Peptides against a protein of PDB entry 7AL2. Designs and how they scored, part 10

Target 1, 85 residues: chain A of PDB entry 7AL2
Amino acid sequence: YEIMLIRPKTIDDINYVVDQVLEESNPVILDLSFLEKESPANFKLAGEKIKQMRSNYGAEALLLSRCNDKNLIIIAPKGVSLVRK

## One batch from the design tools (peptide; aimed at target 1 E60 L62 N71)

Design b2_p14_1 (made by RFdiffusion4)
Pose (drawn by RFdiffusion4):
Structure b2_p14_1 (pose): chain A 85 residues (1-85), chain P 14 residues (1-14)
Amino acid sequence: as target 1 above (85 residues)
Amino acid sequence: MEESNEYIDSIAES
């Protein structure tokens, strides 16, 4: 499989992440810092999509890093386990 | 994992 890296800026980028996790079953490492400071509406929308993916599709989501200009999240689809060691 | 989930839910429900 592939791990996709993205910093979403538009709704199309949000739909891109939904499709990678749900259709391609690829984990996505995404930086939500652009949406957070540029479009609070799309930041809330991105979070809603992640809640739906975990609730209905068994995706795992993990905060990897949070600092000025960075909010790094990993989304692993059902079938890729995030194992804390 | 729990703290990340709460963070995401806080965004979703903001």

Design b2_p14_1_s1 (made by RFdiffusion4, then SolubleMPNN; from b2_p14_1, 7 letters changed)
Fold by OpenDDE base, seed 5:
Structure b2_p14_1_s1 (fold): chain B 85 residues (1-85), chain A 14 residues (1-14)
Amino acid sequence: as target 1 above (85 residues)
Amino acid sequence: MKESEKFIDEVANS
C-alpha cells in the first residue's frame, strides 16, 4: 500500500481521503489545519467522515500532532495497525 | 492502539 499525505481544502479533498482509506486501502496522514481555520463546516464534515470510517469499516485514527500550524491525524484502513508507544 | 476518540469527537462537533 501507499501512505497518502494531504492537507484537505475542499469537500473533494475530504472525499479523496475517504476513497483512499476505504477503496484503495491506503493510510492517510491528514493535516486538518486548513479546514479548521477556513471552513468550520468542512472541518466538522471531515471529523464526521473519520468517525464513520471507524464505526462502519474498522478504520483506526491516531492524532500525530496538534500545534499552531499543524493538525495531523493518521487514518488507517482495517488491515493496517497503528500503534502508539 | 488507543484511538484519538476525544479529538475526533471534538472535530466532529466543531
Scores: peptide ipSAE 0.597, ipTM 0.918, DockQ to the pose 0.699
OpenDDE base, seeds 1, 2, 3, 4: peptide ipSAE 0.595, 0.592, 0.596, 0.596; ipTM 0.916, 0.915, 0.916, 0.916

Design b2_p14_1_s2 (made by RFdiffusion4, then SolubleMPNN; from b2_p14_1, 4 letters changed)
Fold by OpenDDE base, seed 3:
Structure b2_p14_1_s2 (fold): chain B 85 residues (1-85), chain A 14 residues (1-14)
Amino acid sequence: as target 1 above (85 residues)
Amino acid sequence: MEESEKYIDSVANS
């Protein structure tokens, strides 16, 4: 698999994340800082998509960092385990 | 993990 990196700004970017996780089975490192600052609606939508992927498709999500300039989440498809040592 | 799950839920419910 490939690991995708994206800082989504649009709904198309959010749908790209969903496609990468569910159709391509690629983990995604996602920075939500743009949506958090610029679009409360799309920020909420991104969260809903993550919950749906976890609930319905066995994806796993892990918060990596949250600070003033970054809001980093990794989303892994079913079969890719996220482990903190 | 629980902290991550709590935060993800807060994003979806914001």
Scores: peptide ipSAE 0.410, ipTM 0.853, DockQ to the pose 0.880
OpenDDE base, seeds 1, 2, 4, 5: peptide ipSAE 0.410, 0.403, 0.403, 0.410; ipTM 0.852, 0.847, 0.847, 0.851

Design b2_p14_1_s3 (made by RFdiffusion4, then SolubleMPNN; from b2_p14_1, 5 letters changed)
Fold by OpenDDE base, seed 5:
Structure b2_p14_1_s3 (fold): chain B 85 residues (1-85), chain A 14 residues (1-14)
Amino acid sequence: as target 1 above (85 residues)
Amino acid sequence: MKESEEFIDSVANS
């Protein structure tokens, strides 16, 4: 598999993340800082999509970095284990 | 950003 990196800005980008995790079985490192600042609605949507992937498809999500410039989360498809030490 | 922290708690690390 591949590890995808994206800073989503649009609904299309959010759907791309979903496709990568569920259809391509690729982990995604996403930076939600743009949505957080520019679109509360799409920020919420992204969160809901992540929760849905966790609840319905066994995906895992782990916060990588939270600072002023970045809101980095890795989403892993089922079968890829995420471990925080 | 209170909503951002709530987001992280609900979305990740669980």
Scores: peptide ipSAE 0.261, ipTM 0.805, DockQ to the pose 0.130
OpenDDE base, seeds 1, 2, 3, 4: peptide ipSAE 0.249, 0.257, 0.255, 0.261; ipTM 0.803, 0.803, 0.802, 0.810

Design b2_p14_1_s4 (made by RFdiffusion4, then SolubleMPNN; from b2_p14_1 with N5E E6K E13N)
Fold by OpenDDE base, seed 5:
Structure b2_p14_1_s4 (fold): chain B 85 residues (1-85), chain A 14 residues (1-14)
Amino acid sequence: as target 1 above (85 residues)
Amino acid sequence: MEESEKYIDSIANS
């Protein structure tokens, strides 16, 4: 599989993330910093999609880094284990 | 991991 990297800015980008995880079975490292700052509604939507993927499809999510200019989260499809050491 | 999950869960509640 591939590991995708994206900083979503639109609803289309959010749906792209969902497609990558659920349809393509690719882990995604996403930076939510743009949505967090520019679109509370779409930031919430992204969170809802992550929750749905975890709850309904066995995806896992891990916060990689949160600072002023980035909000990095990795989303992995079922079968890909995320471990923090 | 717990703190990570707590934050990620909070995004849906923002």
Scores: peptide ipSAE 0.722, ipTM 0.930, DockQ to the pose 0.753
OpenDDE base, seeds 1, 2, 3, 4: peptide ipSAE 0.721, 0.468, 0.721, 0.459; ipTM 0.930, 0.856, 0.930, 0.855

Design b2_p14_2 (made by RFdiffusion4)
Pose (drawn by RFdiffusion4):
Structure b2_p14_2 (pose): chain A 85 residues (1-85), chain P 14 residues (1-14)
Amino acid sequence: as target 1 above (85 residues)
Amino acid sequence: SEAERVVSEAVDKL
């Protein structure tokens, strides 16, 4: 499989992440810092999509890093386990 | 903010 890296800027990038996790079953490392400071509406929308994927489709989501200009989240689809060690 | 809470609730912590 592939792990996709993205910093979403538009709704189309949000839909891109939904399709990678749900259709391609690829984990996505995404930086939500652009949406957070540029479009609070799309940041909330991105978060809703992450809640729906975990609730209905068994995706795991993990905060990897949070600092000025970075909010790094990993979304792993059902079938890729995030194992803490 | 509300948007920040939504995203924070959507993920687990490392």

Design b2_p14_2_s1 (made by RFdiffusion4, then SolubleMPNN; from b2_p14_2, 7 letters changed)
Fold by OpenDDE base, seed 2:
Structure b2_p14_2_s1 (fold): chain B 85 residues (1-85), chain A 14 residues (1-14)
Amino acid sequence: as target 1 above (85 residues)
Amino acid sequence: SEAQQVVDDSVDLS
């Protein structure tokens, strides 16, 4: 698999993330900081999509870092485990 | 915000 890195800015970008996780089975490292700042509605939508992927498809999602200019989340498709040792 | 709360609820914390 590939690990995709994206800072989504649009609904199309959000849907791209969903496609990468569910259709391509690729982990995605997201930076949601643009949406957080520029579109509360799309920021919320991104969160809802992440919940749906977890609830319905067994994806995992982990907050990596939340700081001044970053809101980093990794989403792993079913079959790729996120483990802290 | 409500939006941040939704995102918070969507992820585990590292």
Scores: peptide ipSAE 0.716, ipTM 0.941, DockQ to the pose 0.945
OpenDDE base, seeds 1, 3, 4, 5: peptide ipSAE 0.714, 0.714, 0.712, 0.711; ipTM 0.941, 0.941, 0.940, 0.940; seed 1 fails the geometry check

Design b2_p14_2_s2 (made by RFdiffusion4, then SolubleMPNN; from b2_p14_2, 7 letters changed)
Fold by OpenDDE base, seed 3:
Structure b2_p14_2_s2 (fold): chain B 85 residues (1-85), chain A 14 residues (1-14)
Amino acid sequence: as target 1 above (85 residues)
Amino acid sequence: SEAQEVVDSSVDLS
């Protein structure tokens, strides 16, 4: 698999994340900070999509970093384990 | 928001 890196800015970007996780089985490291600041609606949409992937498809999400200008999460598809040591 | 709830409920690496 590949690890995709993205800072989503549009609905197309959000759908790209979903496709990478569910169709390509690629983990995605995403920064939600742009959506959080610039589009509350699309920020909400991104959260809903992540929740759906967790609830319905066995994806996992791990918070990597949270600060004023960063909201970094890795989302892994089912079959890719996120392990904290 | 639900997105922030997802972030807050995720495993925290920090």
Scores: peptide ipSAE 0.206, ipTM 0.789, DockQ to the pose 0.537
OpenDDE base, seeds 1, 2, 4, 5: peptide ipSAE 0.147, 0.076, 0.200, 0.090; ipTM 0.735, 0.676, 0.785, 0.671

Design b2_p14_2_s3 (made by RFdiffusion4, then SolubleMPNN; from b2_p14_2, 6 letters changed)
Fold by OpenDDE base, seed 2:
Structure b2_p14_2_s3 (fold): chain B 85 residues (1-85), chain A 14 residues (1-14)
Amino acid sequence: as target 1 above (85 residues)
Amino acid sequence: SEAQKVVDESVDLS
């Protein structure tokens, strides 16, 4: 698999993340800071999509960093586990 | 914000 990195700016980008996780089985490291700043509605939508992927498809999602200019989350598809040692 | 709350609910903390 590949690890995709993206800072979503549009609904198309959000759907790209969903496709990468569910259809391509690729982990995605995403930065939600653009949506957080520019579109509360799409920021919320991104969160809802992540919840749906976790609830319905066994994805995992982990907050990596939240600071003034980053909101980094990794989403792993089922079969790729996120482990803290 | 409400949007941030949804994101918070969608992820585990590292």
Scores: peptide ipSAE 0.671, ipTM 0.931, DockQ to the pose 0.945
OpenDDE base, seeds 1, 3, 4, 5: peptide ipSAE 0.669, 0.658, 0.642, 0.666; ipTM 0.930, 0.928, 0.924, 0.930

Design b2_p14_2_s4 (made by RFdiffusion4, then SolubleMPNN; from b2_p14_2, 6 letters changed)
Fold by OpenDDE base, seed 5:
Structure b2_p14_2_s4 (fold): chain B 85 residues (1-85), chain A 14 residues (1-14)
Amino acid sequence: as target 1 above (85 residues)
Amino acid sequence: SEAQQVVDDSVDLL
């Protein structure tokens, strides 16, 4: 698999994340900072999509870092484990 | 905000 990196700006980008996780089985490291600042509606939508992927498809999602300029989350498809050292 | 709460609820913490 590949690890995809994206800072979503649009609904199309959010759907791209969903496709990468569910259809391509690729983990995604995403930065939600653009949506957080520019579109509360799409920021909320991104969160809802993440919850749906976890609830319905066994994805995992982990907040990596939240700071002034970054809101970094990794979402892993079922079968890719996120393991703490 | 409501949006932030939804995102917070969507992730585990590192």
Scores: peptide ipSAE 0.815, ipTM 0.962, DockQ to the pose 0.959
OpenDDE base, seeds 1, 2, 3, 4: peptide ipSAE 0.814, 0.815, 0.813, 0.814; ipTM 0.962, 0.962, 0.962, 0.962

Design b2_p14_3 (made by RFdiffusion4)
Pose (drawn by RFdiffusion4):
Structure b2_p14_3 (pose): chain A 85 residues (1-85), chain P 14 residues (1-14)
Amino acid sequence: as target 1 above (85 residues)
Amino acid sequence: SESEELNEEITEHR
């Protein structure tokens, strides 16, 4: 499989992440810092999509890093386990 | 903040 890296800026990038996790079953490492400071509406929308994927489709989501200009989240689809060691 | 609250809701704590 592939792990996709993205910093979403538009709704199309949000839909891109939904499709990678749900259609391609690829984990996505995404930086939500652009949406957070540029479009609070799309940041909330991105979070809602992550809640739906975990609630209905068994995706795992993990905060990897949070600092000025960075909000790094990993989304693993059902079938890729995030194992804490 | 609202961003931090949303992050806590959408991610898993481990």

Design b2_p14_3_s1 (made by RFdiffusion4, then SolubleMPNN; from b2_p14_3, 6 letters changed)
Fold by OpenDDE base, seed 2:
Structure b2_p14_3_s1 (fold): chain B 85 residues (1-85), chain A 14 residues (1-14)
Amino acid sequence: as target 1 above (85 residues)
Amino acid sequence: SEADKLLEEITEKK
């Protein structure tokens, strides 16, 4: 698999993330800082999509980094395990 | 913040 890196800015970007996780089975490292700042509605939408992927498809998501201008999450498809050591 | 609350919902505990 590939690991995708994206800072989504549009609904198309959000759907790209969904496609990568569910269709391509690729983990995605997301920076949600743009949506958080510029589009609360799309930030919420991104969150809902992640919830759905976790709930319905066995995806796993971890917060990697959080600060004022950074909001990094990794979401992994079922079959790719995220391990804390 | 509201964003932090959502992050708590969509991510697993570190």
Scores: peptide ipSAE 0.671, ipTM 0.917, DockQ to the pose 0.967
OpenDDE base, seeds 1, 3, 4, 5: peptide ipSAE 0.670, 0.667, 0.670, 0.670; ipTM 0.918, 0.918, 0.918, 0.917

Design b2_p14_3_s2 (made by RFdiffusion4, then SolubleMPNN; from b2_p14_3, 5 letters changed)
Fold by OpenDDE base, seed 2:
Formats: C-alpha cells, structure tokens, sequence
Structure b2_p14_3_s2 (fold): chain B 85 residues (1-85), chain A 14 residues (1-14)
C-alpha cells in the first residue's frame, strides 16, 4: 500500500480521503488545519466521514500532532494496524 | 474548543 499525505481544502479532497482509505486501502495522513480554520462545515463533514469509516469499515484513526496551526491525523484502513510502542 | 472535541471523538486515545 501507499501512505497518502493531504491537507484537504474542499469536499472533493474529503472524498479523495474516503476513496483512498476504502477503495485503495491506503493509509492517509491528514492535516485538517485548513478546514478547521476556513470551513467549519467541511471540518465537521470530514469528521463525519472519519466516524463512518471507523464505525462501518473498521478504519482506525489516531491524532499525530495538535498545535495552534497543525491538526494531523492518520487514518488507516482495516488490515493496516496502528501500533503504539 | 469545538474542534478539539471533534478530534477527541474521531480519534483513538494516544
């Protein structure tokens, strides 16, 4: 698999993330800082999509980094385990 | 913040 990196800015970007996780089975490292700042509605939409992927498809999501201008999350498809050591 | 609350909801505990 590939690991995708994206800072989504549009609904198309959000759907791209969904496609990568569910269709391509690729983990995605997301920076949600743009949506958080510029589009609360799309930030919430991204959150809903992540919830759905976790709830319905066995995806796993971890917060990697949080600061004032950074919002990094990794979401992994079922079959790719995220392990903390 | 509201964003932090959503992040808490959509991510697993570190």
Amino acid sequence: as target 1 above (85 residues)
Amino acid sequence: SEADELLEEITEKK
Scores: peptide ipSAE 0.656, ipTM 0.914, DockQ to the pose 0.950
OpenDDE base, seeds 1, 3, 4, 5: peptide ipSAE 0.655, 0.654, 0.656, 0.656; ipTM 0.915, 0.915, 0.915, 0.914

Design b2_p14_3_s3 (made by RFdiffusion4, then SolubleMPNN; from b2_p14_3, 5 letters changed)
Fold by OpenDDE base, seed 2:
Structure b2_p14_3_s3 (fold): chain B 85 residues (1-85), chain A 14 residues (1-14)
Amino acid sequence: as target 1 above (85 residues)
Amino acid sequence: SEADELLEEITEKV
């Protein structure tokens, strides 16, 4: 698999993340800081999509970094294990 | 913040 890196800015970007996780089975490291600042509606939409992937498809999501202008998450498809040591 | 609350809901902490 590949690890995708993206800072989503549009609904198309959000759907790209969904496609990578569910259709391509690729983990995605995403920075939600743009949506948080520029589009509260799309930030919420991204959150809804992540919730759905976790609850319905066995995806896992970890918060990697949070600071003033960073919102870094890794979301992994069911077949990729995220292990905390 | 509202964003922090959503992040808490959708992620686990490393």
Scores: peptide ipSAE 0.687, ipTM 0.932, DockQ to the pose 0.831
OpenDDE base, seeds 1, 3, 4, 5: peptide ipSAE 0.686, 0.684, 0.685, 0.687; ipTM 0.932, 0.932, 0.932, 0.932

Design b2_p14_3_s4 (made by RFdiffusion4, then SolubleMPNN; from b2_p14_3, 6 letters changed)
Fold by OpenDDE base, seed 5:
Formats: structure tokens, C-alpha cells, sequence
Structure b2_p14_3_s4 (fold): chain B 85 residues (1-85), chain A 14 residues (1-14)
């Protein structure tokens, strides 16, 4: 598989993340900082999509970095193990 | 913040 990196800015980008995880079975490292700052509605939507992927499809999500200008999350499809050493 | 609350809900911390 591939690991995708994206900073979503639109609903299309959010759907791209969902497609990568669920359809392509690719982990995605995403920066939600744009949505957090520019679109509360789409930030919430992205969160709901992540909840759904975790609840319904066994995806896992880790917060990699949180600061003023960065909101990095990795979301991995079921079967890809995320391990902290 | 509301964003932080959502992040806590949807992710585990590294």
C-alpha cells in the first residue's frame, strides 16, 4: 500500500481521505489545520468521517502532532497496525 | 477548545 499525505481544504479533499482509507486501503497522514481554522463545519465533517471509519470499518487514528499551526493525524485502515515504540 | 475536544474523541495520542 501507499501512505498518502494531505492537508484537506474542501469536502472533496475529505472524501478523498475516506476513499484512500476505505477503498484503496491506504493509510493517510492528514493535517486538519486548514479546516480547523477556515471551516468549522468541514472540520466537524472530517471528524465525523473519521469516527465512522473507526466505528464501522475498524480504522485507527492517532494524533501525531498538535500545535498552533499543525493538526496532524494518521488514519490507518483495518489491518495496518500503528505501533508506538 | 471545541477542536481539541473533537480531536480527543477521534484519535489516540502518540
Amino acid sequence: as target 1 above (85 residues)
Amino acid sequence: SEADKLLEEITEKV
Scores: peptide ipSAE 0.697, ipTM 0.934, DockQ to the pose 0.827
OpenDDE base, seeds 1, 2, 3, 4: peptide ipSAE 0.696, 0.697, 0.695, 0.697; ipTM 0.933, 0.934, 0.934, 0.934

Design b2_p14_4 (made by RFdiffusion4)
Pose (drawn by RFdiffusion4):
Structure b2_p14_4 (pose): chain A 85 residues (1-85), chain P 14 residues (1-14)
Amino acid sequence: as target 1 above (85 residues)
Amino acid sequence: IEKESEETIEYLLS
């Protein structure tokens, strides 16, 4: 499989992440810092999509890093386990 | 990881 890296800026980028996790079953490492400071509406929308994927489709989501200009999240689809060691 | 995932969701929607 592939791990996709993205910093979403638009709704199309949000739909891109939904499709990678749900259709391609690829994990996505995404930086939500652009949406957070540029479009609070789309940041909330991106979070809602992450909640739905976990609730209904068994995706795991993990905060990897949070600092000025970075909010790094990993989304792993059902079938890729995030194993803490 | 399940717990941390829920906490991540709460953080994103806070």

Design b2_p14_4_s1 (made by RFdiffusion4, then SolubleMPNN; from b2_p14_4, 5 letters changed)
Fold by OpenDDE base, seed 2:
Structure b2_p14_4_s1 (fold): chain B 85 residues (1-85), chain A 14 residues (1-14)
Amino acid sequence: as target 1 above (85 residues)
Amino acid sequence: MKEESEKTIELLLS
């Protein structure tokens, strides 16, 4: 698999993430800082999509880093395990 | 209003 990195800014970007996780089975590292600041509606939408992927498809999501200019999470498809050591 | 960190936590854990 590939690991995708994206800082989504649009609904198209959000749908890209969904496609990568569900159709391509690729983990995605997201920086949500743009949506969080610029579009509360699309930030909420991204959250709903993540919840749906977790609930319906067994995806995992984990916060990687949070600071003033970054909001990094990883979303992993069911076939990729996220392990804390 | 929720702070940004609270929104992120809600997004991931709710």
Scores: peptide ipSAE 0.136, ipTM 0.740, DockQ to the pose 0.105
OpenDDE base, seeds 1, 3, 4, 5: peptide ipSAE 0.133, 0.129, 0.132, 0.132; ipTM 0.739, 0.739, 0.737, 0.740

Design b2_p14_4_s2 (made by RFdiffusion4, then SolubleMPNN; from b2_p14_4, 4 letters changed)
Fold by OpenDDE base, seed 2:
Structure b2_p14_4_s2 (fold): chain B 85 residues (1-85), chain A 14 residues (1-14)
Amino acid sequence: as target 1 above (85 residues)
Amino acid sequence: MEEESEETIKLLLS
């Protein structure tokens, strides 16, 4: 698999993430800081999509880093395990 | 340390 990196800014970007996780089975490292600041509605939408992927498809999500200019999470498809050591 | 927004908490932990 490939690991995708994206700082989504649009609904198209959000749908790209969904496609990568569910159709391509690729983990995605997301920086949600743009959506959080610029579009609360699309930030909420991204969250709902992630919850749906977790609930319905066995995806996992994990916070990687949080600071003023970053909100980094990884979304992993069911076939890729995220392990904390 | 910066506090997580409510929506971020929902996204990750709910």
Scores: peptide ipSAE 0.132, ipTM 0.694, DockQ to the pose 0.120
OpenDDE base, seeds 1, 3, 4, 5: peptide ipSAE 0.117, 0.099, 0.114, 0.108; ipTM 0.703, 0.691, 0.702, 0.698

Design b2_p14_4_s3 (made by RFdiffusion4, then SolubleMPNN; from b2_p14_4 with I1V E10Q)
Fold by OpenDDE base, seed 1:
Structure b2_p14_4_s3 (fold): chain B 85 residues (1-85), chain A 14 residues (1-14)
Amino acid sequence: as target 1 above (85 residues)
Amino acid sequence: VEKESEETIQYLLS
């Protein structure tokens, strides 16, 4: 598999993340800082999509870093193990 | 195996 990196800015970008995780079975390192600052509505949408992937498809998510200009999360499809040591 | 708590992830959903 591939590991995708994206800082989504649009709904299309959010849908791209969903497609990568669910259809392509690729982990995604996601920076939500743009949406958090520029679009509360799309930030909320992204969160709901992550929740859905976790609840319905066995995806996992981990917070990697949060600061002023970064909100980094890794989302992994079912079968790819995320381990924090 | 350890992972982020549900509480940590929930900040995205608030």
Scores: peptide ipSAE 0.107, ipTM 0.647, DockQ to the pose 0.461
OpenDDE base, seeds 2, 3, 4, 5: peptide ipSAE 0.104, 0.098, 0.099, 0.105; ipTM 0.652, 0.664, 0.650, 0.655

Design b2_p14_4_s4 (made by RFdiffusion4, then SolubleMPNN; from b2_p14_4 with I1V E6Q E10D)
Fold by OpenDDE base, seed 4:
Structure b2_p14_4_s4 (fold): chain B 85 residues (1-85), chain A 14 residues (1-14)
Amino acid sequence: as target 1 above (85 residues)
Amino acid sequence: VEKESQETIDYLLS
């Protein structure tokens, strides 16, 4: 698989993330900082999509870093395990 | 070795 990196700005970008995880089975490292600052509605939508992928499709999600400049989340499709040593 | 808690993602829904 490939690991995708994206900082989504639009609904199309959010849907792209969903497609990568569910259809392509690619993990995505996602920077939500733009949506959090510029579009509360789309930020909420992104969170709901992440929850749906976890609940309905067995995806996992982890917060990697949150600071003033970044809001990094990794979303892994079913079959890719996220482990901390 | 352990998996991180998925509960921490809930901040996205606030």
Scores: peptide ipSAE 0.136, ipTM 0.640, DockQ to the pose 0.483
OpenDDE base, seeds 1, 2, 3, 5: peptide ipSAE 0.136, 0.129, 0.116, 0.128; ipTM 0.640, 0.649, 0.669, 0.645

Design b2_p14_5 (made by RFdiffusion4)
Pose (drawn by RFdiffusion4):
Structure b2_p14_5 (pose): chain A 85 residues (1-85), chain P 14 residues (1-14)
Amino acid sequence: as target 1 above (85 residues)
Amino acid sequence: SESDELTEEIADES
């Protein structure tokens, strides 16, 4: 499989992440810092999509890093386990 | 902040 890296800026990028996790079953490492400071509406929308993917499709989501200009999240689809060690 | 609260709702802590 592939792990996709993205910093979403538009709704199309949000739909891109939904499709990678749900259709391609690829994990996505995404930086939500652009949406957070540029479009609070799309940041809330991106979070809602992550909540739906975990609730209905068994995706795991993990906060990896949070600092000025970075909010790094990993989304793993059902079938890729995030194992804490 | 509101953004931190939403982040806590959507992802587990590392």

Design b2_p14_5_s1 (made by RFdiffusion4, then SolubleMPNN; from b2_p14_5, 5 letters changed)
Fold by OpenDDE base, seed 1:
Structure b2_p14_5_s1 (fold): chain B 85 residues (1-85), chain A 14 residues (1-14)
Amino acid sequence: as target 1 above (85 residues)
Amino acid sequence: SEADELLDEIADRA
């Protein structure tokens, strides 16, 4: 698999993330900082999509970094283990 | 988890 890195800016980008995780089985490192600042609605949508992937498809999420201008979270498809030591 | 907290934070916005 490949590890994708994306800073979503649009709904199309959010759907791209879903496609990468569920259809391509690729982990995605998400930077949500743009949506958080520029589109509260799409920021919320992104969060809901992540919840859905976790609840319905066994995806796993791990927070990587949260600071002033970063909001990094990795989403992994079922079968890829995310471990923090 | 921290991820859960982040997702809850996102959900509470807007």
Scores: peptide ipSAE 0.453, ipTM 0.869, DockQ to the pose 0.118
OpenDDE base, seeds 2, 3, 4, 5: peptide ipSAE 0.446, 0.442, 0.440, 0.444; ipTM 0.866, 0.867, 0.867, 0.867

Design b2_p14_5_s2 (made by RFdiffusion4, then SolubleMPNN; from b2_p14_5 with T7L E8D E13P)
Fold by OpenDDE base, seed 5:
Structure b2_p14_5_s2 (fold): chain B 85 residues (1-85), chain A 14 residues (1-14)
Amino acid sequence: as target 1 above (85 residues)
Amino acid sequence: SESDELLDEIADPS
């Protein structure tokens, strides 16, 4: 698989994340900082999509970094284990 | 904040 990196800005980007995780089985490292700052509605939408992937498809999501300028999360499809060393 | 609350729901802490 590939690890995708994206800072989503649009609904299309959010759907791209969903496709990568569910259809392509690729982990995605995403920075939600743009949506958080610029589109509360799409930020919430992205959150709902992530919750759905975790709840319904066995995806895992881990917060990588939370600071002033970054909101980094890795979401991994079922079968890819996220391990903290 | 609402954002932090949502983050707590969607992602496990590192």
Scores: peptide ipSAE 0.634, ipTM 0.928, DockQ to the pose 0.924
OpenDDE base, seeds 1, 2, 3, 4: peptide ipSAE 0.630, 0.632, 0.630, 0.632; ipTM 0.928, 0.928, 0.928, 0.928

Design b2_p14_5_s3 (made by RFdiffusion4, then SolubleMPNN; from b2_p14_5, 4 letters changed)
Fold by OpenDDE base, seed 4:
Structure b2_p14_5_s3 (fold): chain B 85 residues (1-85), chain A 14 residues (1-14)
Amino acid sequence: as target 1 above (85 residues)
Amino acid sequence: SEADELLDEIADRS
Protein backbone atom coordinates (compact mmCIF):
# COMPACT_ATOMS: atom_id res chain seq x y z
CA TYR B 1 0.00 0.00 0.00
CA GLU B 2 0.90 3.68 -0.17
CA ILE B 3 0.88 6.21 2.62
CA MET B 4 -0.87 9.39 1.56
CA LEU B 5 -0.13 12.80 3.01
CA ILE B 6 -2.67 15.59 2.80
CA ARG B 7 -3.65 18.83 4.47
CA PRO B 8 -7.36 18.97 3.67
CA LYS B 9 -8.81 22.32 2.71
CA THR B 10 -12.13 21.39 1.12
CA ILE B 11 -14.90 18.85 1.33
CA ASP B 12 -13.41 17.23 -1.76
CA ASP B 13 -10.19 16.73 0.16
CA ILE B 14 -12.06 15.15 3.03
CA ASN B 15 -13.79 12.76 0.67
CA TYR B 16 -10.44 12.00 -0.91
CA VAL B 17 -9.21 10.84 2.48
CA VAL B 18 -12.23 8.59 2.86
CA ASP B 19 -11.65 7.12 -0.57
CA GLN B 20 -8.00 6.46 0.13
CA VAL B 21 -8.69 4.67 3.38
CA LEU B 22 -11.78 2.70 2.44
CA GLU B 23 -11.43 2.11 -1.29
CA GLU B 24 -7.68 2.10 -1.82
CA SER B 25 -6.76 0.71 1.60
CA ASN B 26 -4.05 3.32 2.01
CA PRO B 27 -3.13 4.90 5.33
CA VAL B 28 -3.42 8.67 5.31
CA ILE B 29 -1.48 11.19 7.33
CA LEU B 30 -3.68 14.26 7.69
CA ASP B 31 -2.91 17.74 8.83
CA LEU B 32 -6.21 19.14 10.04
CA SER B 33 -4.78 22.52 10.96
CA PHE B 34 -6.26 24.30 7.96
CA LEU B 35 -9.79 23.10 8.59
CA GLU B 36 -9.49 23.70 12.31
CA LYS B 37 -8.62 27.32 11.68
CA GLU B 38 -10.56 28.16 8.55
CA SER B 39 -13.70 26.04 8.58
CA PRO B 40 -15.27 24.81 11.81
CA ALA B 41 -17.96 23.08 9.78
CA ASN B 42 -15.53 21.11 7.65
CA PHE B 43 -13.34 20.40 10.64
CA LYS B 44 -16.36 18.84 12.28
CA LEU B 45 -17.13 16.94 9.10
CA ALA B 46 -13.61 15.56 8.96
CA GLY B 47 -13.93 14.38 12.52
CA GLU B 48 -17.24 12.74 11.78
CA LYS B 49 -15.81 10.93 8.79
CA ILE B 50 -12.88 9.64 10.81
CA LYS B 51 -15.23 8.42 13.52
CA GLN B 52 -17.38 6.71 10.92
CA MET B 53 -14.40 4.95 9.39
CA ARG B 54 -13.33 3.75 12.82
CA SER B 55 -16.79 2.64 13.87
CA ASN B 56 -18.03 1.11 10.66
CA TYR B 57 -14.94 -0.11 8.85
CA GLY B 58 -12.41 -0.91 11.53
CA ALA B 59 -10.07 1.92 10.66
CA GLU B 60 -7.66 3.10 13.33
CA ALA B 61 -6.49 6.62 14.02
CA LEU B 62 -3.55 7.97 15.97
CA LEU B 63 -2.63 11.51 16.87
CA LEU B 64 0.89 12.23 15.70
CA SER B 65 1.29 15.82 16.75
CA ARG B 66 -0.87 18.67 17.91
CA CYS B 67 0.63 22.09 18.35
CA ASN B 68 0.01 25.67 17.32
CA ASP B 69 0.61 25.11 13.61
CA LYS B 70 -0.09 21.43 13.08
CA ASN B 71 -2.76 18.88 13.80
CA LEU B 72 -1.36 15.63 12.47
CA ILE B 73 -3.33 12.42 12.51
CA ILE B 74 -2.71 9.11 10.82
CA ILE B 75 -5.69 7.02 9.86
CA ALA B 76 -5.11 3.47 8.74
CA PRO B 77 -7.44 0.99 7.12
CA LYS B 78 -8.40 -2.23 8.82
CA GLY B 79 -5.45 -4.58 8.90
CA VAL B 80 -2.78 -1.93 9.25
CA SER B 81 -1.61 -1.73 12.82
CA LEU B 82 -0.73 1.59 14.40
CA VAL B 83 1.54 1.32 17.41
CA ARG B 84 2.86 3.97 19.74
CA LYS B 85 6.33 2.92 20.90
CA SER A 1 -16.76 20.00 18.79
CA GLU A 2 -17.12 16.45 17.60
CA ALA A 3 -13.73 16.66 15.93
CA ASP A 4 -12.17 17.87 19.15
CA GLU A 5 -13.74 14.98 20.99
CA LEU A 6 -12.26 12.59 18.46
CA LEU A 7 -8.84 14.15 18.82
CA ASP A 8 -9.00 13.82 22.57
CA GLU A 9 -9.96 10.19 22.19
CA ILE A 10 -7.22 9.16 19.79
CA ALA A 11 -4.60 11.16 21.65
CA ASP A 12 -4.92 8.70 24.49
CA ARG A 13 -5.47 5.51 22.50
CA SER A 14 -2.26 3.69 23.44
Scores: peptide ipSAE 0.284, ipTM 0.803, DockQ to the pose 0.422
OpenDDE base, seeds 1, 2, 3, 5: peptide ipSAE 0.234, 0.163, 0.224, 0.262; ipTM 0.770, 0.730, 0.769, 0.787

Design b2_p14_5_s4 (made by RFdiffusion4, then SolubleMPNN; from b2_p14_5, 6 letters changed)
Fold by OpenDDE base, seed 1:
Structure b2_p14_5_s4 (fold): chain B 85 residues (1-85), chain A 14 residues (1-14)
Amino acid sequence: as target 1 above (85 residues)
Amino acid sequence: SEADKLLSEIADKA
């Protein structure tokens, strides 16, 4: 698999993330900072999509970094384990 | 914040 990195800005970007996780089985490192600052509606949408992937498809999501300019989350599809060493 | 609330719902802490 590949690890995708994206800072989504649009609904198309959000749907790209969903496609990568569910259809391509690729982990995605997301920076949600743009959506958080510029589009509360799409930030909420992204959150709902992530919740759905976790609840319905066995995806896992971890918060990697939280600061003023970063909101980094890794989403892993079922079968890719996220482990802290 | 509202954003932090959502983050808490969608992601575990690493």
Scores: peptide ipSAE 0.710, ipTM 0.941, DockQ to the pose 0.942
OpenDDE base, seeds 2, 3, 4, 5: peptide ipSAE 0.709, 0.709, 0.708, 0.709; ipTM 0.941, 0.941, 0.941, 0.941

